# Peptides against a protein of PDB entry 9GMZ: the designs that were tried, part 255

Target 1, 343 residues: chain A of PDB entry 9GMZ
Amino acid sequence: TGFPLELLTRPATERLAYFENYTVAHPRLKEVYEILMRTIAEPAGASFIFVYGASGVGKTTLRLRVEQKLTELALPKLESDRARVPVVGIEAIAPESRYFNWKEYYTRALITLEEPLIDHKFDYGVRGISRDNFGKINVESKVVAPALRRALENALIHRHPDVFFVDEAQHFGKVASGYKLQDQLDCLKSLANMTGILHCLLGTYELLTFRNLSGQLSRRSVDIHFRRYCADSPEDVQAFKSVLLTFQQHLPLAETPNLVDHWEYFYERTLGCIGTLKDWLKRVLSDALDREATTITLKDLQKRALSVAQCQKMFKEIQEGERQLSETEADVQNLRSALGLGA

## One batch from the design tools (peptide; made by RFdiffusion4, then SolubleMPNN)

Design b2_p25_2_s3 (from b2_p25_2, 11 letters changed)
Fold by OpenDDE base, seed 1:
Structure b2_p25_2_s3 (fold): chain B 343 residues (1-343), chain A 25 residues (1-25)
Amino acid sequence: as target 1 above (343 residues)
Amino acid sequence: EKQKRLEEVEKLIEEAFEEEVQPAQ
């Protein structure tokens, strides 16, 4: 089990593309994937799913895999219901200003929702939204955010996706005050309620702030914690080593590098985050292919590793997020004990 | 209809990944 050996005779671009497209089905990814797929199939009256975890844990990989599989599942039904989009996914952009750009968000959501269905013209009921000669949605600069919202509401109602994904959703929280954050949440709640569309927000532990700001969201949300691998767990260490072994076998190089023997160094520089590991190996593979190297060395790994200072910063952010979750679990247990329900 | 959808999703969960992580010995 490994990469196709014919790749060794292929161009560097094809060899790199193979590794980029390769997804390791690691235990935490599989677990979160199963929970997410079941929750999308049976929301049980939820309007929101929150998927939170460390930066580089693999949330984007999870999203893309779910989008692919929901699309595959819907294909037979899309022949009869041509207006339907099975799934829509966008990435939230970090605001350049102190305020989240709702106009840009709605525009990108509309563009993404239309891209699969170029032939299915929908009237948004909003002046200044059109299709160009290539079928791409064009939004005139004069169109205001409330009009774009109405257009998105109508489009979501008409196309009835099973879920609307928003990746990097912590960027909704980049507002100068807690009050402005509440306004962003109320806007998202209203969009979900008006459309009846399930929203899945993926992001860092900063998404926990959204959960705490609204008791009404909490009653209509499902939480999914995408955990990293922890070095204090023997099971997690074994899973992390198994991921290294799998990546080692899928690097399209003439000589298989020994990644597993360096597992502690990989753990030190990824903090148990498989997305960070894949991105690191991708950079190192690209450098090796550019040099026509037969294998990857420890020196090649060291050249593309995150600095110790970067890892220390990322680790502090992870520890703060994990602490907040642990405190929430303790608070629930304390509340149960105080109510006489037992721990 | 709902039950059929759940069965379709369970099948997709089983078929989710072509290759599982190989156990490191």
Scores: peptide ipSAE 0.280, ipTM 0.850, DockQ to the pose 0.636
Fold by OpenDDE base, seed 3:
Structure b2_p25_2_s3 (fold): chain B 343 residues (1-343), chain A 25 residues (1-25)
Amino acid sequence: as target 1 above (343 residues)
Amino acid sequence: EKQKRLEEVEKLIEEAFEEEVQPAQ
């Protein structure tokens, strides 16, 4: 199956929107999706899920798909329970200062949780939090972080989402001292415990440093590694080629471009990260549509590719993360052996 | 109730994606 052929007669904006909204169900995405959905359905006393992997591997695509499906699953119950929100997802912002801005985090979480379409009004019990005439949450500058936390705790309890997603969660780790990082973990742990809401933190391999600081969090967490495709694995190379084949069939162009024949170049400039690949193809498609081009050429691809220097930097960050995971697996094995549990 | 919810989730997992990746030959 390919794109709907009627798109060739549609405006460039509709053609681009089709490709933007198209999700390739690649093997790693499917695997992580299944694990995540099952874990959300049956947390088994976990308070946290950590989803970590390379930048551009597709973590945001995973989150959005899970959010969609949890919403679809909840729809029949939401008709009777107007207070419930099935899922909430936010992105953590990198602090401009050396300190994570908890006030901003709580504010964004409240705004996202309290969508304008929720008919059931909630009283936060905090002065300076209100709904506007459009149902949007307004937080006055005078409201302090501890008050916003209490408002968020109450809102999470009242709305009772199946999961609270935090994307780019490695930004919690961006603090000047390990002490402050521990305090941040304790704050998140306390929020999850006080609300009874499962938290899913999605991030880069920098999230591992954050996870490893709390031995108490580890007992209440599920780890999900969202791996990239590796060129040293024949199965991963085949999966990556299959993704390229699928994308070329779903580019709404008059002539199907041959992406598969250039798989090595695509791999070199994406490091096996499908999100990076999709974003690259989206940029190239946009350029082609602007020129009313019938297809995409290698020159069009080269014009929008990441530089070799960018790829080298990204690859070093990936290798460091993969190394840390491999060392952790070895440490677990060494611990098991030392305990007499066998390999 | 819990079992029914798990069955609903498994159905959503099966129906998760409209199209699977085409095998590159």
Scores: peptide ipSAE 0.265, ipTM 0.844, DockQ to the pose 0.628
Fold by OpenDDE base, seed 4:
Parts: C-alpha cells; structure tokens; sequence
Structure b2_p25_2_s3 (fold): chain B 343 residues (1-343), chain A 25 residues (1-25)
C-alpha cells in the first residue's frame, strides 16, 4: 500500500508533512526498537542504555518512536497518576566552549519534563523556576547549575519516567580533556543513581569513548549498536532495496519514481544510512512539490545528493567506529578463550 | 511477572509497527 491518493489534491505542505512523518519499519530499526523497548521494560539493574551508530542511521527516529510508544502505553495510567511523565527526551547541544553547559542541559531537561499537559504543579524547591499559563517552565538566569540539578533530580523522582533520553550524546565527549569527560560521566551516573531513572544515551560512534572510559558504567549499561546496511551483505542490500521500494511508494507524487533501479547510487550517497536517505528524499520531494512536478528524476536526486567528499568523510568515521567495535568483540572472544570457555 | 511484561512489550512492539510499512523482505 502506498500513500493516501487524496494527498495529490492537498497542499504541498501536507504532502511534505506526510512524508516527513512517515517512518519505514526497516529491519535494523525494528531490531533496535525491540531491543530498546525490552531493555526499558526490563532494565535488569541497568542504569544506562547506550545506542550508538553512524550519523544519519536513524537514531532520532528510533528515539521519537520509542517516546511515542511509551507515551501511548502510559496514557491509561496517566489518567490516574497525573504527576507521571512516561518518557523524557532531550538533545544534547554541541558546546560552543570547551565546557559542556550543564546549566543549559538541566534547564532543557526541566522544560521537557513539564511540556506535557500536567495539571499537577510540582514545586521544585528552587526559586526562579516559574510556569507560564501553558505550564511551560521558565528558568531565571540567576538559577545556578547545582540548584537546577536538584530541581531535575526532584522532578525525575516525582515524574518517574520509564526512561530519560539524551540524543546526540557524543556532544558530552567534546570536552577539552579526558578528565572532564570522566567528570561528566560521573555526573550522569550520579543523576541516574540518585533518581533511579534509566538513562538512554543515543549518539555516534564517539559514544564508544564514553563506554571505554567508565569500566563501572559497563556493569550497569546495555549497549545497542544501530548498524547501517552493508553492501557486502546480500541480506543488507536486499533490505536497503526494500526500503527504497517502500519510499518510492510513499512519495506523494502523481507518478511513482523508480528509486530501486538506482539503489547503488542511493547506497553510495547514504552509506546504507536510512535517515540520510530519508533526508535526501525529503529535500528532493520539497523541490518537486515547489515545481508542481508529477515525479522525481535522477537529475533531481543528483541535485540534492551529498557530495562524494562528504560521503568519504562520513564513511571514514563509520569505518573507525565499526573497527573499534570489531576489536572489542575480538577482545571478548580472546577473553573467553583465555578463560577456557570454548567458542 | 517478568515474562508477562516481556509479552506485553512484544505485543506493543508489534502494534507499533502495524501502521508502519515494512520493507518487503
């Protein structure tokens, strides 16, 4: 089944919004979604989940889908427990300075905790936190980071989300020294331990640096690798072609474009990352709708493709991440062999 | 109890993707 044909008579904005909101349930997304949902339901004493993978693999899509689902699941309970927030999701910002802005992080987390239409006013015990008429939190500039942390700890305890998501979490690692990175991890660990709230950090392979620095986090963390599709795997190639087939059916255009015949070109310019593919198709769709075009062409695709230089850079970053994971897997196997645990 | 929660989660995962177009395998 393709897009609703009624969209062809709708404004370009609605047609674009349909495609933006459309998610392909591709095998890697489904796999990671299942693992993540199971881990959230049964954390087994884990305090952290690390979800790592290539830029543009679809981590934000995964987060949003999990947030949506956890919200839907909580709805029946939220009627009785008006204080509860089912899930919290924030995006970590790249620091402009060599220092991560914890004040901004805590402020964003607090704002996100109150965005749900929660009738139940919680007193954070911190002066300079107010709510507007819509329940949105305003944090005054005078509120210091330690006070915001306490407010967040209290809010997380009171709202009791099933998980706290931090997207783009590799930005915690963009600190001028390994010492500051450890301090940041210790702060996050302390927050998770003090609140009893499961934290999920989503990010690039740069998150592996975090994993390696905290041998104590490893005992209380679950790792989820969100893999790209690999061209050396026939199964992955087939899955990637199937994603292209699905996208071509869900582009709200009068004539269905043939994306599948160009699968190698799509693979070359996305590296098997479905988020990168979707963003590319979104740009091309927007251009087509602006021209009132009936379809998209290879020329339209080429106009909005990532450059070869961009793809080469992205691929180098992916290869380094995949290498580090492969070395870790080999180290585990070597450890098992050294322990006399058969293969 | 754990098994029941896993079954609930599995059902919920299935329901989450019912509205989503899966690529043809």
Amino acid sequence: as target 1 above (343 residues)
Amino acid sequence: EKQKRLEEVEKLIEEAFEEEVQPAQ
Scores: peptide ipSAE 0.024, ipTM 0.524, DockQ to the pose 0.732
Fold by OpenDDE base, seed 2:
Structure b2_p25_2_s3 (fold): chain B 343 residues (1-343), chain A 25 residues (1-25)
Amino acid sequence: as target 1 above (343 residues)
Amino acid sequence: EKQKRLEEVEKLIEEAFEEEVQPAQ
């Protein structure tokens, strides 16, 4: 299976949009998707799901796919329950200061929860939250963070999403002190407990620092490691090559480029992260379409590749995250052995 | 109700991806 051949006669914008919207169902994405969907369907008393992995591994693609499927699942019920929102997804913003901007977080969450198309409008009971003539929420600058929190709590209770997604959740950890980091964890924990809404935090391995500060969250959280493909695993190498084969078949070009023969170079510049690979191929495809090129060459790839220095930095961040996880697994094994339990 | 939801989710998992990754030769 490949791209629809009719795309070759279509504008460059449509050809690029096809590739942008195309999702490769690679093994790690399928695995994490299945675990996440099952966990959302049956949280078993969990209040949090942590999805962590390398930058560019595909966490946003995972989130969007889950949001789509949860929406599809809820559609028949939304006809009868016009107040319900099936899923909410936001991206956490990097703090401009040493403190996380909770006011901005609550505001963005409220705006996302209150799609103008929702028929049942909710009164948040908070002065300075209004709707425009199109039903879009407006939050006045005078509204303080505690009032926005109460509004969000009420909105989450009323809309009752199956899950609340927070992408780039490592940004909660970007605070100057461990004390304030604990306060942020307690704030999120309180929000999840007060609303009864399952929270899914997606982030880089920096999220582990945030996750590990609360021994109490460990009892009420599910951890999902979204792994990259590793070159030391023959199975992972084969999966990565299969992803390259699939992408080359779905590049809407007159001549199919041979990406698979360059798999080592693709691996070197993506570290086995499929999101990084897709973004690279998008840039190269855009350049090729702008030139009306029939195919993609190695020179086209090299022009848009991450630098070796960028890859080395990303690889160090990955190695530190993978190390931290392996130490935690070893600590569990050591504890089991010390308890006289099998490893 | 819970069981029906799980069955619906399992169906969505099966239908989640239109195309499987083809094995590289």
Scores: peptide ipSAE 0.033, ipTM 0.712, DockQ to the pose 0.629

Design b2_p25_2_s4 (from b2_p25_2, 11 letters changed)
Fold by OpenDDE base, seed 3:
Structure b2_p25_2_s4 (fold): chain B 343 residues (1-343), chain A 25 residues (1-25)
Amino acid sequence: as target 1 above (343 residues)
Amino acid sequence: MKEERLRQVEELIREEFEELVQPAK
């Protein structure tokens, strides 16, 4: 089904918002979504889920979809338990220094966990943390990171989300030394253990470093590779073309643009990453709506495309991540063979 | 309780994605 035709008579803002909120189902998203939902429903002793893949593969879309579904599933229980939050999701911020800013992380986590929609007042047990008249958390500058951690632990225990999402989680690894990275992992592990809350870390292939550094995390983690579509796979090419066709049908324009005929160009400039594709189309749609255009042209696409240099850089990062995973798989096979378990 | 929750999640996943996944023609 295409977009609602009534959108053609609506303001550009509503037309753009429709496309922004539209999620294309595609095989990789479905696969990862199913694994995530099952793992969240039955963690089987896991404390962590690692979702790694290329930048722009669609991890944020995955998170949002899972958050929506978990919220929907929790609605009947939320009527009786007004203190509960079904899911919490934050984005980790790249450190400005050689150190990850845990104070900022804990503050953001608290603010997100304690959204104004929660009627139940909670005492954080920490001086300098309060709610304003609008229910927004205020954290005084004097509150130190260890106190914020305790407040977050208490809040997570009290609100008991089914999962705590951390997007762009590779930023935990942006520390100056290996020992600090271990300390960061131990900190996250401790938070998950103390709260009993399942953590899902979404990020780039840099998350693989976390998996390798902590044998204890590996025993209590589920790994999910959110793969891009590869041009050397006929099935992946077909899936990518299908996504283009779906987007083509859901662009709220008077004339349906032919995106599928340009699939190679779309692939070249997205590397098979559906998030990158969607973001590109959003920019182009916005430009078209601003001009009151009836359709999107190749020139409109070219104007908002990533440069070849940007794509080359992104592709190198993807290849390195894919290589590391392939080597890890080979190492597992070699270990199994050496143990006599067969290949 | 866990099994029923898992079943509900699996059913909802199936329903949701069957609606979203138009088979590639």
Scores: peptide ipSAE 0.033, ipTM 0.631, DockQ to the pose 0.522
Fold by OpenDDE base, seed 2:
Structure b2_p25_2_s4 (fold): chain B 343 residues (1-343), chain A 25 residues (1-25)
Amino acid sequence: as target 1 above (343 residues)
Amino acid sequence: MKEERLRQVEELIREEFEELVQPAK
């Protein structure tokens, strides 16, 4: 089924909003979603989930869908337990300095946990944290990071989310030294252990550097690789073409564009990353709607495509991440062979 | 309780993906 035909009579803003809110189900998203939901339901003693993959692969879409689902599943219980928050999700911010800003992280986490709609006022036990008359959390500038941590620990224990999501989690790794990176990891590990809340870190392949620093985390973490589609796999090419077919049916235009015939160009400029593809099509759709165009042309696509230089840079980052994972797999095989377990 | 939650999650995953993956007939 395509888009609702009634959208063709609606304002451009509504047509664009439809496409923005539309999520294509695709095999990699399904696979990762299933693994993630199962892992959240039964962590089996894991304290961390690492979801890593290329920029623009769709990690944020995955997070938002899981957050939505966990919220829907919790609704019947939330009526009886008004203190509970089913899920919390934040985005880690790139540090302006060589140090990760934990004060800002804790503040953002607290603000996100304490949605204005939560009637149950929780006392954080920390001076300088208050709620306004609208239920919004206010953190005074004088509140220090250790106090904010305690407030967050208490809030997480009290609200008891099924999972704490941190998007763009590679930003924890953007510190000046390996020692500081270990300290960041130990800080997160301590937060997860003290609260008993499962943490899910979503990020680029830069997150692998963070993951690999703690041999102890490997025992208490679940790893989920959100792969892009690869042009060397016939199955992946078919899946990518199917995504293009779905998108062309859900572009609210009078004439359905033929995106599938241009699949190689779409692949070249997205590297098999569906988030990158969606963002590209959103920009092109916006331009088409502004011009009151009936369809999207190849020229419209070319106008909003990533440059070859941008794609080459992104591809190098992907190749480095995929290489690191392949080396890890080879190391496991070598270890198994050395142990006499066979390859 | 955990198994029931897992089953509910699996059913909901199936329903959502079946709704999302409706092949363009």
Scores: peptide ipSAE 0.030, ipTM 0.596, DockQ to the pose 0.505
Fold by OpenDDE base, seed 1:
Structure b2_p25_2_s4 (fold): chain B 343 residues (1-343), chain A 25 residues (1-25)
Amino acid sequence: as target 1 above (343 residues)
Amino acid sequence: MKEERLRQVEELIREEFEELVQPAK
């Protein structure tokens, strides 16, 4: 089934919004979604989930779908427990300075946790935190990071989400020294332990370095690798072609473009990352709608493609991450062999 | 409660993903 044909008579804004909101189900997304949902339902004493993979693999899409689903599943219980929030999701910001801004992090987390849909007012017991006339949390500049942390701990305990998501979590790692990164890990660990709330950190392969710094976190963490599609796997190539077929059917254009015939070019410029593919097609669709075009052409695709130099840089970052994972797998096998456990 | 939640999640995953994963011809 393709897009609703009625969209062809609708404004360009509605046609673009349809495609933006459309999510292709693909094998890797399904697999990671299932593992993540199961782990959230049964954390088995885990305090952290690490979801790592290439930039543009679809981690934000995964997060948003899990947030939506957890909200939908909680709706019947939220009628009886008006204080509860089912899920909280924030994006970590790259620090402007060499230091992660914890004050900004806590402020953003509090604002997100107390979004205006929560009728039940909670007093955080911290001076300088208030709600404005619109119900939005305002944090005065005089409020210090330790006070904001305590406010967030109290809010998380009171609202008791099933999971706390932090997207782009590799930004915790942008601290210039390994010691400062360890302090940040210990801070997050302490927050999870004090609140009893499961934390899910989503990010690039840089999260592997972050995860490996704390042997104590390793005992209480679940790792989820969100893999890209690989051109050396026939099954992965077929899955990637199926995604292209689905996207071409869901582009709200008068004439269905043939994306599948150009699958190698799409693979070359996305490296098997479905998020990168969707963002590319979104840009091309926007251009086509602005021109009132009936379809998209290879020339339209080429105008919005990532450059070869950008793809080469992204591919090097992916290869380094995949190499680190392969080394870890080899280390596990070596450890098993050394313990006399059969490989 | 956890098992029932897991079952509901699995059923919903099945319903949502079965409609979208069309094999490429």
Scores: peptide ipSAE 0.037, ipTM 0.587, DockQ to the pose 0.555
Fold by OpenDDE base, seed 5:
Structure b2_p25_2_s4 (fold): chain B 343 residues (1-343), chain A 25 residues (1-25)
Amino acid sequence: as target 1 above (343 residues)
Amino acid sequence: MKEERLRQVEELIREEFEELVQPAK
């Protein structure tokens, strides 16, 4: 089934919002979603989940779908437990300074965890943290990072989410020294241990460097690779074409565009990353709606495509990440073979 | 409790993710 036809008579803003909120249930998203949901349901002693993959593969979409689902699952219990929050998700910000801003991180986490809609208000026991008349948290500039950490620990214990999501978590790794990166890992580990809350870090392949620095975290973490579609796999090409077919049916335009016939061009400019594809189509749809166009053309697509230089840069980053993972898989196979375990 | 939660998650995953329509050859 395509988009609701009544959207054709609705404002451009509603038509765009429909497409923005639409999620294609593509095989890689399904696979990662299943693994992630199962791991959250039964962590088996894990304190961390690492979800890594190419920029624009769809990690934020995955997070939002899991957050939605965990919220839906918790609704019957939330009626009796007014203090509980089922899930909390934040995006890590790229530091303006070469150093991660923990104060900002804790502040954002607290603001997200203590939304105005929660009836049971918690006292953080920290001076300079207050709520406005709407129940929104205000953190005074005088509040220091250790106090914010304590407030967050207490809030996480009290609200007891099933998982704490940190999107764009590769920003933890941007510290210039390996020592400072270890300190950040130890800080996150301590937060997870003190609260008993499962942490899920989503990021690019740069997250692998962060993950590999802590041999202690390796024993308490689950790794999930969110792969792109590869053009050298017939199955992946077919899945990518199916995604294009689904998107063309869900573009709220009077005439269904033929995206599938241009699959090679879409692949060239997305590298098999469905998030990149969706963002591209969103830009093109916005332009079409602004012009009151009946459809989108190849020229419209070309106008909003990533440049070849951007794609080449992204592809190098992907190849490096995929190489690191392939080497790890080969090492496991070599170890198994050396142990007399069949490959 | 854990087993029931897993069952609920698996049921919901099955309902949420439909197979993609395959392009005609």
Scores: peptide ipSAE 0.027, ipTM 0.517, DockQ to the pose 0.374

